# Ledger of designs, part 328: peptides against a protein of PDB entry 7PB4

Target 1, 105 residues: chain A of PDB entry 7PB4
Amino acid sequence: KMLNIKEYKEKLLSTLGEFLEDHFPLPDRSVKKKKKNIQESSVNLITLHEMLEILINRLFDVPHDPYVKISDSFWPPYVELLLRNGIALRHPEDPTRIRLEAFHQ
Target 2, 218 residues: chain B of PDB entry 7PB4
Amino acid sequence: DALQMAVGYFEKGPIKASQNKDKTLEKHLKTVENVAWKNGLASEEIDILLNIALSGKFGNAVNTRILKCMIPATVISEDSVVKAVSWLCVGKCSGSTKVLFYRWLVAMFDFIDRKEQINLLYGFFFASLQDDALCPYVCHLLYLLTKKENVKPFRVRKLLDLQAKMGMQPHLQALLSLYKFFAPALISVSLPVRKKIYFKNSENLWKTALLAVKQRNR

## One batch from the design tools (peptide; made by RFdiffusion4, then SolubleMPNN)

Design b2_p27_7_s3 (from b2_p27_7, 13 letters changed)
Fold by OpenDDE base, seed 3:
Structure b2_p27_7_s3 (fold): chain B 105 residues (1-105), chain C 218 residues (1-218), chain A 27 residues (1-27)
Amino acid sequence: as target 1 above (105 residues)
Amino acid sequence: as target 2 above (218 residues)
Amino acid sequence: SLAEQTLRLMVEELVELTAELLELEKE
């Protein structure tokens, strides 16, 4: 039983990865080049897949405080996407923290 | 071959120089339609044309006509279906095209060579239940795809919520009955034992063509 | 959008599967 669930989870993760690459890709880094003056803090943006992985892991690793701090690596449109669709919730007192919605409760 | 020229036209798009673009388009559409209804299309031709029909490359009228003639000679590639579903996510096709696609998918389900990747798209199809126009056909598709592993508490809740909103629709009841079969503990509600599962006849558009395909493959 | 709804459902499934796995590992 456990093996079957693991295999299914892996397949679903793979499908999610492909889906996210197709429909929610990161913006091409090339567009930032033209406006010279903004300090190139070359913050490497993480993929939506990586963001979701962080949120899921935090939910289960620290269930009493399942919130993740939004870093500069979090692309703001992804954060908005997750919040708008009820996938994530913002911390009521700290807008810089988000959690995954507990769909299993 | 006239069919190859027609498929190539849709794939590459209209060559700039032709003064009579509409006449050329109509000629190629008729060629595809004639071959599809007479003999069916090869899997490769369906792969190309199905992708075009859902990509938004052409107008809704053209896309509808292409999709209506996606009749296989033998089989449809699962990869073609997966690609087609990806276009539904992009949202460049009309609502009517989406409905037609799900009707097509249900009608042609037995002619798809594999189901492994399509089964992985279960969540995507389930999301489409929220669209009132798609719901009857999506329920039918999910009825064909649902495995025990797909029956989860959150999906049961969503189906019950839909039933509360839409009423006891035959297609929704059919799907719920299947869910209860796989996971009786998740569905406490007594479902009326309907002896006959009733889905909208999505196949009616292709009934004659499907009979011909089955006859050729015997 | 349909894509956004799909994303939600896929995430819901992943959470559920993860929860189920963790429960089985405690047994």
Scores: peptide ipSAE 0.556, ipTM 0.538, DockQ to the pose 0.540
Fold by OpenDDE base, seed 5:
Structure b2_p27_7_s3 (fold): chain B 105 residues (1-105), chain C 218 residues (1-218), chain A 27 residues (1-27)
Amino acid sequence: as target 1 above (105 residues)
Amino acid sequence: as target 2 above (218 residues)
Amino acid sequence: SLAEQTLRLMVEELVELTAELLELEKE
């Protein structure tokens, strides 16, 4: 039973990865190269897949404080996407923290 | 080959600004239609054309005609179906195209080579139950896909809520009966014992074509 | 959008599977 669930989870993760690459890709960094002076904030944006992984892991690793701090690596449209769709919740007192929605309740 | 030229036209688009774009398009559509209905299409041809039909590259009329001729010679690649479903998410196709796609998917289900990745899209298909136009066909698809592991409490609640909203639809009742079979503890409601499972439009648009495909592959 | 709804469902399923796995690993 456990092996079957693990295999299914891995397959689902793979499918999710492909889905996210196709439908929610990061914006091409190439456009910002031309204008010289704005300090290329060298902040590497993470993929939506990586963002979801962080949120899911936090939910299970620290269930009493499942909130993740939004870093500069979090692309704002992804944060908005997750919040708008009820996948994530913003902390009521700290707008810089989000959690995965508790779908099991 | 005329078919290769037709597929290439749809894939790459019109090379030259030919004054007779519509005549060329019609010629290539007819070529694809003729081959598909007579012999079926190779898996590679279906991969290309199915993707095009759902991408929004062409108008709704063209996309509809392409989808109607997505008849396999032997098999349909699961990857082609996954790609097609991905296009449904982008929302560039019409509602009628979505309905036709689900009808096609149900009709061609046995000709899809593998189901592992399609089964992972279970949640996506389940979400489409809320669309009244899609609901009958999605129920049929889910009936074909549903495994015990897919029967979750939240999905049961959603199905019961949908039943409360839409009434006791035969297609929804069929799906609920399957859910009850896999997880009787999750469905406390007594479902009427139907001896026959009825899905709307069991006579698919491809009935004759599918019979021909089955005959060729024996 | 349909894509966004699909994303939600996939995440819900991943969470459920993860929860189930963790429960089984504790036994």
Scores: peptide ipSAE 0.560, ipTM 0.544, DockQ to the pose 0.532
Fold by OpenDDE base, seed 2:
Structure b2_p27_7_s3 (fold): chain B 105 residues (1-105), chain C 218 residues (1-218), chain A 27 residues (1-27)
Amino acid sequence: as target 1 above (105 residues)
Amino acid sequence: as target 2 above (218 residues)
Amino acid sequence: SLAEQTLRLMVEELVELTAELLELEKE
């Protein structure tokens, strides 16, 4: 039973990865080169897949404080996407922290 | 051959701004329709044409006609179905095309070579239950796909909520009965014992074609 | 959008599977 669930989870993660690449890709860094003055803060943006992994892991690793601090690596449109769709919630007192919604409750 | 030329036309798009674009399109579409209904299409042809029908490359009328003639000679590739579902996510197809696709998917389910990747799309199909137009067909699809591992408490809650909203629909009851079979502890409500599972449109658009396919593959 | 709805469902499923795995590991 456990092995089957693990295998299914791995397959689902793979499918999610492919889905996210197809429908929610990161913007190509190449487009913003032309406007000179905005400090190209070379911030490495993480994928939506990585962001979700962080949020899921935090939910289960630290269930009493399941909030993740939004870093500069979090692409703002992804944060908004998660919040808008009820996948994530902002901390009531700290807008820089988000949690995954507890769908299993 | 004429079929290869027709498929190539749909794949590559119209080459020349010829004044007779519509006549050429109709000619190729009729070629595909004739071959599909007479002999069925190869898996590769279905892969190409199914993708085109859902991509939004052509108008709704053309897409509908293409989708209606997605009749296999032997098998449909699972990869073709996965690609098709990916196009549903992009939202370039009409609501009527989505309905037709789910009807097609249910009708052709046994001709799909593998189900492993399709089973991974279970959550996506389950989401489509909220669409009133899709719900009957999605229930039927889920009835075919559902394994014990798919029966989760949150999905049970969603189905019960949907039943509360829509009433006791036969297709929804069929799916709930299957859920209760796999996980009786998750469904405390008494479901009416139905002797026969009934899904809407048991007479699919492809009934005659499917009989012909089964006869050819014996 | 349909894509956004699909994303939510996939995440819900992942959360549920993760929860189930963790419960089984404690057993």
Scores: peptide ipSAE 0.557, ipTM 0.533, DockQ to the pose 0.532
Fold by OpenDDE base, seed 1:
Structure b2_p27_7_s3 (fold): chain B 105 residues (1-105), chain C 218 residues (1-218), chain A 27 residues (1-27)
Amino acid sequence: as target 1 above (105 residues)
Amino acid sequence: as target 2 above (218 residues)
Amino acid sequence: SLAEQTLRLMVEELVELTAELLELEKE
């Protein structure tokens, strides 16, 4: 039973990865719009898949404080996407922290 | 041949030089329609044309006509279906095209060569239950796809919520009954014992064509 | 959008599967 669930989870993760790559890709860094002054914040943006993984892991690893601090690696449109769709929730007192919604409750 | 020319036209798009673009389009549509209904289409032709029908390359009327003639000679490639579903996410097709696609998918389900990747799209199809126009056909599709592993508490809740919103629909009851079969502990509600599973439009648009396909493949 | 709804559903499923696995591992 456990093996079957693990296998199914892995398949789902793979499908999710492909789905996210197709429908929610990171913006290509290639549009070097030449505007001079914005400091190229060298911060590598993480994929939506990685963001979800972080949120899911935090939910189960620290259930009493399931919030993740938004870093510069979090692409703002992804954060907005998750919040807008009820996948994530902002911390009521700290807007820099988000949690995964506990859908299994 | 005429079919290859027609498929090539849809794939490459209209060549600029044709003064009578509409007549040419109609000619090629009729060619595809005639071959599809008489002989069916090869899997490669379906792959190309199905992608075109859902890509938004042509108008809704053209897309509808193409979808209506997506009749296989033998099999439909699962990859073609996966690609088609991908186009549904992009939202370039009309609501009517989506409905027609789901009707087509249900009608042609047995002719799809593999179901492994389609089964992985279970969640995508389940999400489409919220669309009132799609719901009857999606329920039918899910009835065909549902395995025990797909029956989860959150999906049961979603189905019950949908039933509360839409009322007791036969197609929804059919799906719930299947869910109860796989996971009786998740559905405490007494479902009416329906002797006959009823999905709307048992007479699909392709009934005659499907009979012909089955006869050719025997 | 349909894509966003699909994403939500996939995440819901993934969370539930993860919860189920954790329960089974405690068993």
Scores: peptide ipSAE 0.557, ipTM 0.535, DockQ to the pose 0.515

Design b2_p27_7_s4 (from b2_p27_7, 14 letters changed)
Fold by OpenDDE base, seed 2:
Structure b2_p27_7_s4 (fold): chain B 105 residues (1-105), chain C 218 residues (1-218), chain A 27 residues (1-27)
Amino acid sequence: as target 1 above (105 residues)
Amino acid sequence: as target 2 above (218 residues)
Amino acid sequence: SLAEQTLRLMVEELVILTAKLLELEKE
């Protein structure tokens, strides 16, 4: 039973990865170098897959404080996507922190 | 069943011919209350009863009691909430009912199945900030709904104006802090780093029921 | 959107599976 669940989880993670690449890719950095001083903050944005991994891990590693601090690596549209779909919740006292919805509870 | 009969009574309205209309009303209201607090209500039952509570079909006391027992078994339909908000616009409900509705909406927010249409009502909710009685609860609702796209200069100005009028209210500070998070360039004012954002605990009325709903949906 | 709904379902299932695995590992 445990092996079957592990295998299924791995398959689901793989499928999720492919799905996210197809439907929710990061914006291509190919925004043309027009010279205006938009500080290209060289902040490496993480994928939605990586973001979800962080959130899932935090949910299970620290269940009493399952909130993750939103870093500059979090693409704002992804944060909004997760919040609007009820996948994530904002911290009631700190807008810079979000948690994954505890779907298992 | 008794619940279906009760819901049907509220939907169809009191039949003129019953001499004891008040006793019948009370019986059906108690039936709804008992089921709602014990088991929660189905989404369809909430749709019907929530609409009735805000339509002005019954008196304020009855509407208040109905609204207090709008506890879901599982989920609340977003459409029910949109319909409810439409009744708020018509203005047939009392001020106390409006306050209670916003408290309910905040308390039940996580149980609403979708938020897409509710998010489209952002402007309507934001306009309700001008009502001093609603302002604390609307701020909490907006805190839950606000996206980066909603943070516009004119809304920032309105919030700052409200703060100037009402003082540094915790609920306004909470919303402003979120606005600053999304658009730091729009809010030049140093917001006091409050470690804790405190909204009025709107959930207090439903705290026990909400815990039960969460346990049933595990 | 359908994609967003699918995303929610996949994440939900992933969370549930993760919880089940953790429970089984404690046993």
Scores: peptide ipSAE 0.626, ipTM 0.671, DockQ to the pose 0.314
Fold by OpenDDE base, seed 1:
Structure b2_p27_7_s4 (fold): chain B 105 residues (1-105), chain C 218 residues (1-218), chain A 27 residues (1-27)
Amino acid sequence: as target 1 above (105 residues)
Amino acid sequence: as target 2 above (218 residues)
Amino acid sequence: SLAEQTLRLMVEELVILTAKLLELEKE
């Protein structure tokens, strides 16, 4: 039973990865709009898959404080996507922190 | 069912011929209150009763009591909220009813099934910030609704103007902090790093009921 | 959108599965 659930979870993760690449890709870095002066802070944006992984891990690793601090690597449209769909919740006292919805509870 | 009879009474209105109109109204109101607090109300019942509470069909005392018992069994329909907001625009409800509605909306926010249409009402809610009685609760609602696309220069100016008028209110600071998060370039003012955002606890009226709803839906 | 709804369902399922696995590992 445990093995079957693990395998199913792995398949779901793979399917989710493919789905996210197809429907929610990161914007291509190629639109170098040459606006000169803003220091291109080379902040590597993480994928939505990586963001979800961080949120899921935090939910189970620290269930009493399941909130993740939004870093510069978090693409703002992804944060908004998760919030508007009820996948994530904003911290009531800190707008820079979000948690995954506890769907298992 | 006693609840169906009560809801039907409020929907159809008092039958002219009843000599004991007030006793009948009180009986039905108590029925709704009892069911709402014990079990919650179905989405359809909330749709009907919320509309009645904001339509001005009954007096303010009755409307207030109805609104206080708008506790969902499971979910609240977004359409019910949109209809409710439409009644706020008509202006047949008292100021106290408007305050209570916004408190209710914040408290029940997580139980609303969808937010797409509510998000389209962002501009309407934002305009209500000018009402001093509504401002704390509207700030809390906007804190829940605000997306990057909503953060516009004119709204930033309005919030800063409100802050200049009202002082450094915790609820305004909370909303401004969120605005700064989405659009740091629009807010040059150093917001005091408040470690904690404090909204007036809108949930206090429904805290026990909300806990019960969450327990039933687990 | 349909894509956003699908995303929610997939994440929901993933969370539920993760919880089940953790429960089974404690047993």
Scores: peptide ipSAE 0.627, ipTM 0.649, DockQ to the pose 0.307
Fold by OpenDDE base, seed 3:
Structure b2_p27_7_s4 (fold): chain B 105 residues (1-105), chain C 218 residues (1-218), chain A 27 residues (1-27)
Amino acid sequence: as target 1 above (105 residues)
Amino acid sequence: as target 2 above (218 residues)
Amino acid sequence: SLAEQTLRLMVEELVILTAKLLELEKE
């Protein structure tokens, strides 16, 4: 039973990864170059897959405080995407913190 | 090989310099169609062309013709199907292309090498039941995919709501009967015992081709 | 969008599976 669930989870993760690459890719870095005045925040944006991985891990590793601080590596449209779809929730007192929805509860 | 050149044309797109872009496109499309209907396509060729048909790279007429000739020589890769399904979410394909894809998927279901990743897309397919044009074909697909673990209370409610809206459609009844088989406690409603499961003949477009594929693989 | 709905469903299933695995590991 445990092995089957693990295998299923791994396959789901793989499918999710491919899905995210196709539908929610990061914007090409090249488009931001033309507007000179925006401070080149040298911050490497993470993929939506990586963002979800962080949120899922936090949900299970620290269930009493499942919130993750939004870093500069979090692309704002991804954060809004997760919030809009009820995948993530903002902390009620700190808008810079988000949690994954506890779908298992 | 003429087929390789045709597939390469669709993959790379039209080279800017050719004055007769439409004639070249038609030539390559006819090449793909001819090979597909005579011999079927290799899994790699289907992988490339299926993604192109759903990506919105070409017009609806071209995409429709490509999808109609997605006939396997032997097998279709599950990965190709997963990638293709992902394009349905981007919304660059027409409604008619989506319908055709689901018809194709049902028709070619037995030729897909594996079903494990496709089964993970169950939730996506289930969400597509809300589209009235897709609903009959999605029900058929879900009937083929549904496992006990997929039968959840919220999905039962959605199916019953759809039945209330659309009436007792044969395709919905077939799926509900399967749900009742896996989870009888979730479906209190007496379903008419239909001896024959009836789905729309989605495979009719490929009936001759599918017979030929089965004969070649025997 | 359909893509966004699909994303939610995939994440939901992933969370549920992860929870089940953790329960089984404690047993």
Scores: peptide ipSAE 0.628, ipTM 0.432, DockQ to the pose 0.529
Fold by OpenDDE base, seed 4:
Order: structure tokens, then sequence, then C-alpha cells
Structure b2_p27_7_s4 (fold): chain B 105 residues (1-105), chain C 218 residues (1-218), chain A 27 residues (1-27)
């Protein structure tokens, strides 16, 4: 049973990765060039997949404080996407912190 | 069922012929209060009673008591909230009832089943920021609702004007910080980095009830 | 959007599966 669930989880992670690449890719750096005043924030943006991984890990590693601090690597549209769809919740007292929804509770 | 009779009384209104209208009303209010605080109310019961509380059918004291016991058993329907907001537009409820409603809406926000229609009411809520009594609670609500699409130059100007008028309030800072997060180019002003944002609703009238709801739904 | 709904469902399932695995590891 455990092996089957692990295999299924890995398959789902792979499928999610492909899905995110197809439907929610990071904007190409090339599009940033045309709007003059976008400060080339030297900060590498993480993928939505990486963001979800961080949030999921935090949810299970620290269930009493499952909030992640929003870093400069978090692309604001991804944060909005997660919040809009009820996948993530903003901390009630700190707008710089978000958590994954505890779908298992 | 005593609760069904109580809800039916509020829905249909007082039967003209009852000599003891006040005693009957009090009995039904107590029934609703007892069930709401003990078990919570079904979404359908909240739909009916919330509309009644904001319709102006009863006096402010009764409306206040009804609104205070709008505690869900599980969820609140978004449609109930939209209907409630429509009553705010009609203006038949008192200022105190409006304040209580926004407090309730913030307190119960996580129990509302959907947010899509509520998000469409963003402009209406934002307009209520001009009311000094509502402003702290509306800021908290907007903090929960705000999406990038809502952050417009005219709203930024209004928030900055409010800040100039009211000073740098913690609830206004919270909302401005969120606006700056979504649209940094629209807010040139340096905002103090606050580690904790305190909204006035930290002293939630429903704190005990919400804990009980969360325990029942685990 | 349909894509956003699908994303939510995938994440929900992933969270549930992760929880199940952790429960099984504690047995």
Amino acid sequence: as target 1 above (105 residues)
Amino acid sequence: as target 2 above (218 residues)
Amino acid sequence: SLAEQTLRLMVEELVILTAKLLELEKE
C-alpha cells in the first residue's frame, strides 16, 4: 500500500510539473526588456512548482506554524494565483507570510 | 423543532394577533442564540436570518442580536453575503449594524464557501473606507480580498488621501503594504516594515464560537 | 479558469497523499 501511494504521488508530482510548465510558465526575461523601468531585479524567480514544494513541505514540517515568508524570488502573480484559488492563505497578521491550505484536515 | 419555529417567526414576521409580541420575540431570539453558540447554524438558516437582520424589518437591538449569532455550523453561502451587502446599499440598517456586519464578515471570512462574487463587490467595500467608523474593518476585509487587478491608481490615491487625513493607522498600513506588494510602481512612498499587523478585529466577538466551529469541523 | 481549477485539485490531492504517507510511516 505504501509503495503504491508513493508511486502515485511521484506520478502526480511529475504530471503537476508538466502542467505548470504548460499553463503557468515564468515570463521570459525578454518581455521585461520592453518596459524600460522594470528594475532588473537580479533576483531569480522560482517556478510555481518550487513555490508549491516549499509550501507543502512547510505545511507538514511545521504544522503549528505552516507559514512561509514571501521572498523576492516569489513572483507576485503566482502568489495571487494561489490565494485567488484558495490553495494558499495569507497570514492574518503578517501580509508577507502565506501558508498552504490544509486540505488533509 | 424549536429552531425552525424561531427562524419561521423571523421570516414570516410577528403574527399581529399575539398580545405578548416582546416575550415571543425574546423566546425565539434566545432559541437562535443558544443553537448558534452551541452548534452553529446551517447555511440556510444564516441566509434567512442575515437578510432579516439587515432588512430593517426589526429594531436595531434585535438586528444586532441576530447578527451576533450568525455563527455557521460548517459554511456560509456567498450568496447570503451578497444579499446582505445589497441591504447595506438600501440603507435601512443603522451605522452600528453596518459596523457589526463588517466585523462579522471579517470574522467569518474563512467560512464563506466562495469568494468570486464577494471579490466583485470590492469597489463597494473600498468606497466604505471613507466612513471613519467602518474604515478599520473595511481595511481588514480589503486586506483579505485584494488582488492585483484591484490595485488601481485611483485607489492608491484615495488610500494616500485617507492616510493624510487620518494619519498612519495600522490597518491602513496593512492595506497599503499589500498594494505595494502587488503594484510597487504605484506606491513610491516608503512604508515601514511592520512584522505584525494588528487589525481591531483581533478582539473578535466570535473568538470562542469560531474555536468551537473549528473543533467540530476537524 | 479551468487550468486554475485543475491546479487546485492537483494540489489538494498531493496534500492528501502526502498526509496519508506520513500517517503510514508513523505505523
Scores: peptide ipSAE 0.625, ipTM 0.653, DockQ to the pose 0.303

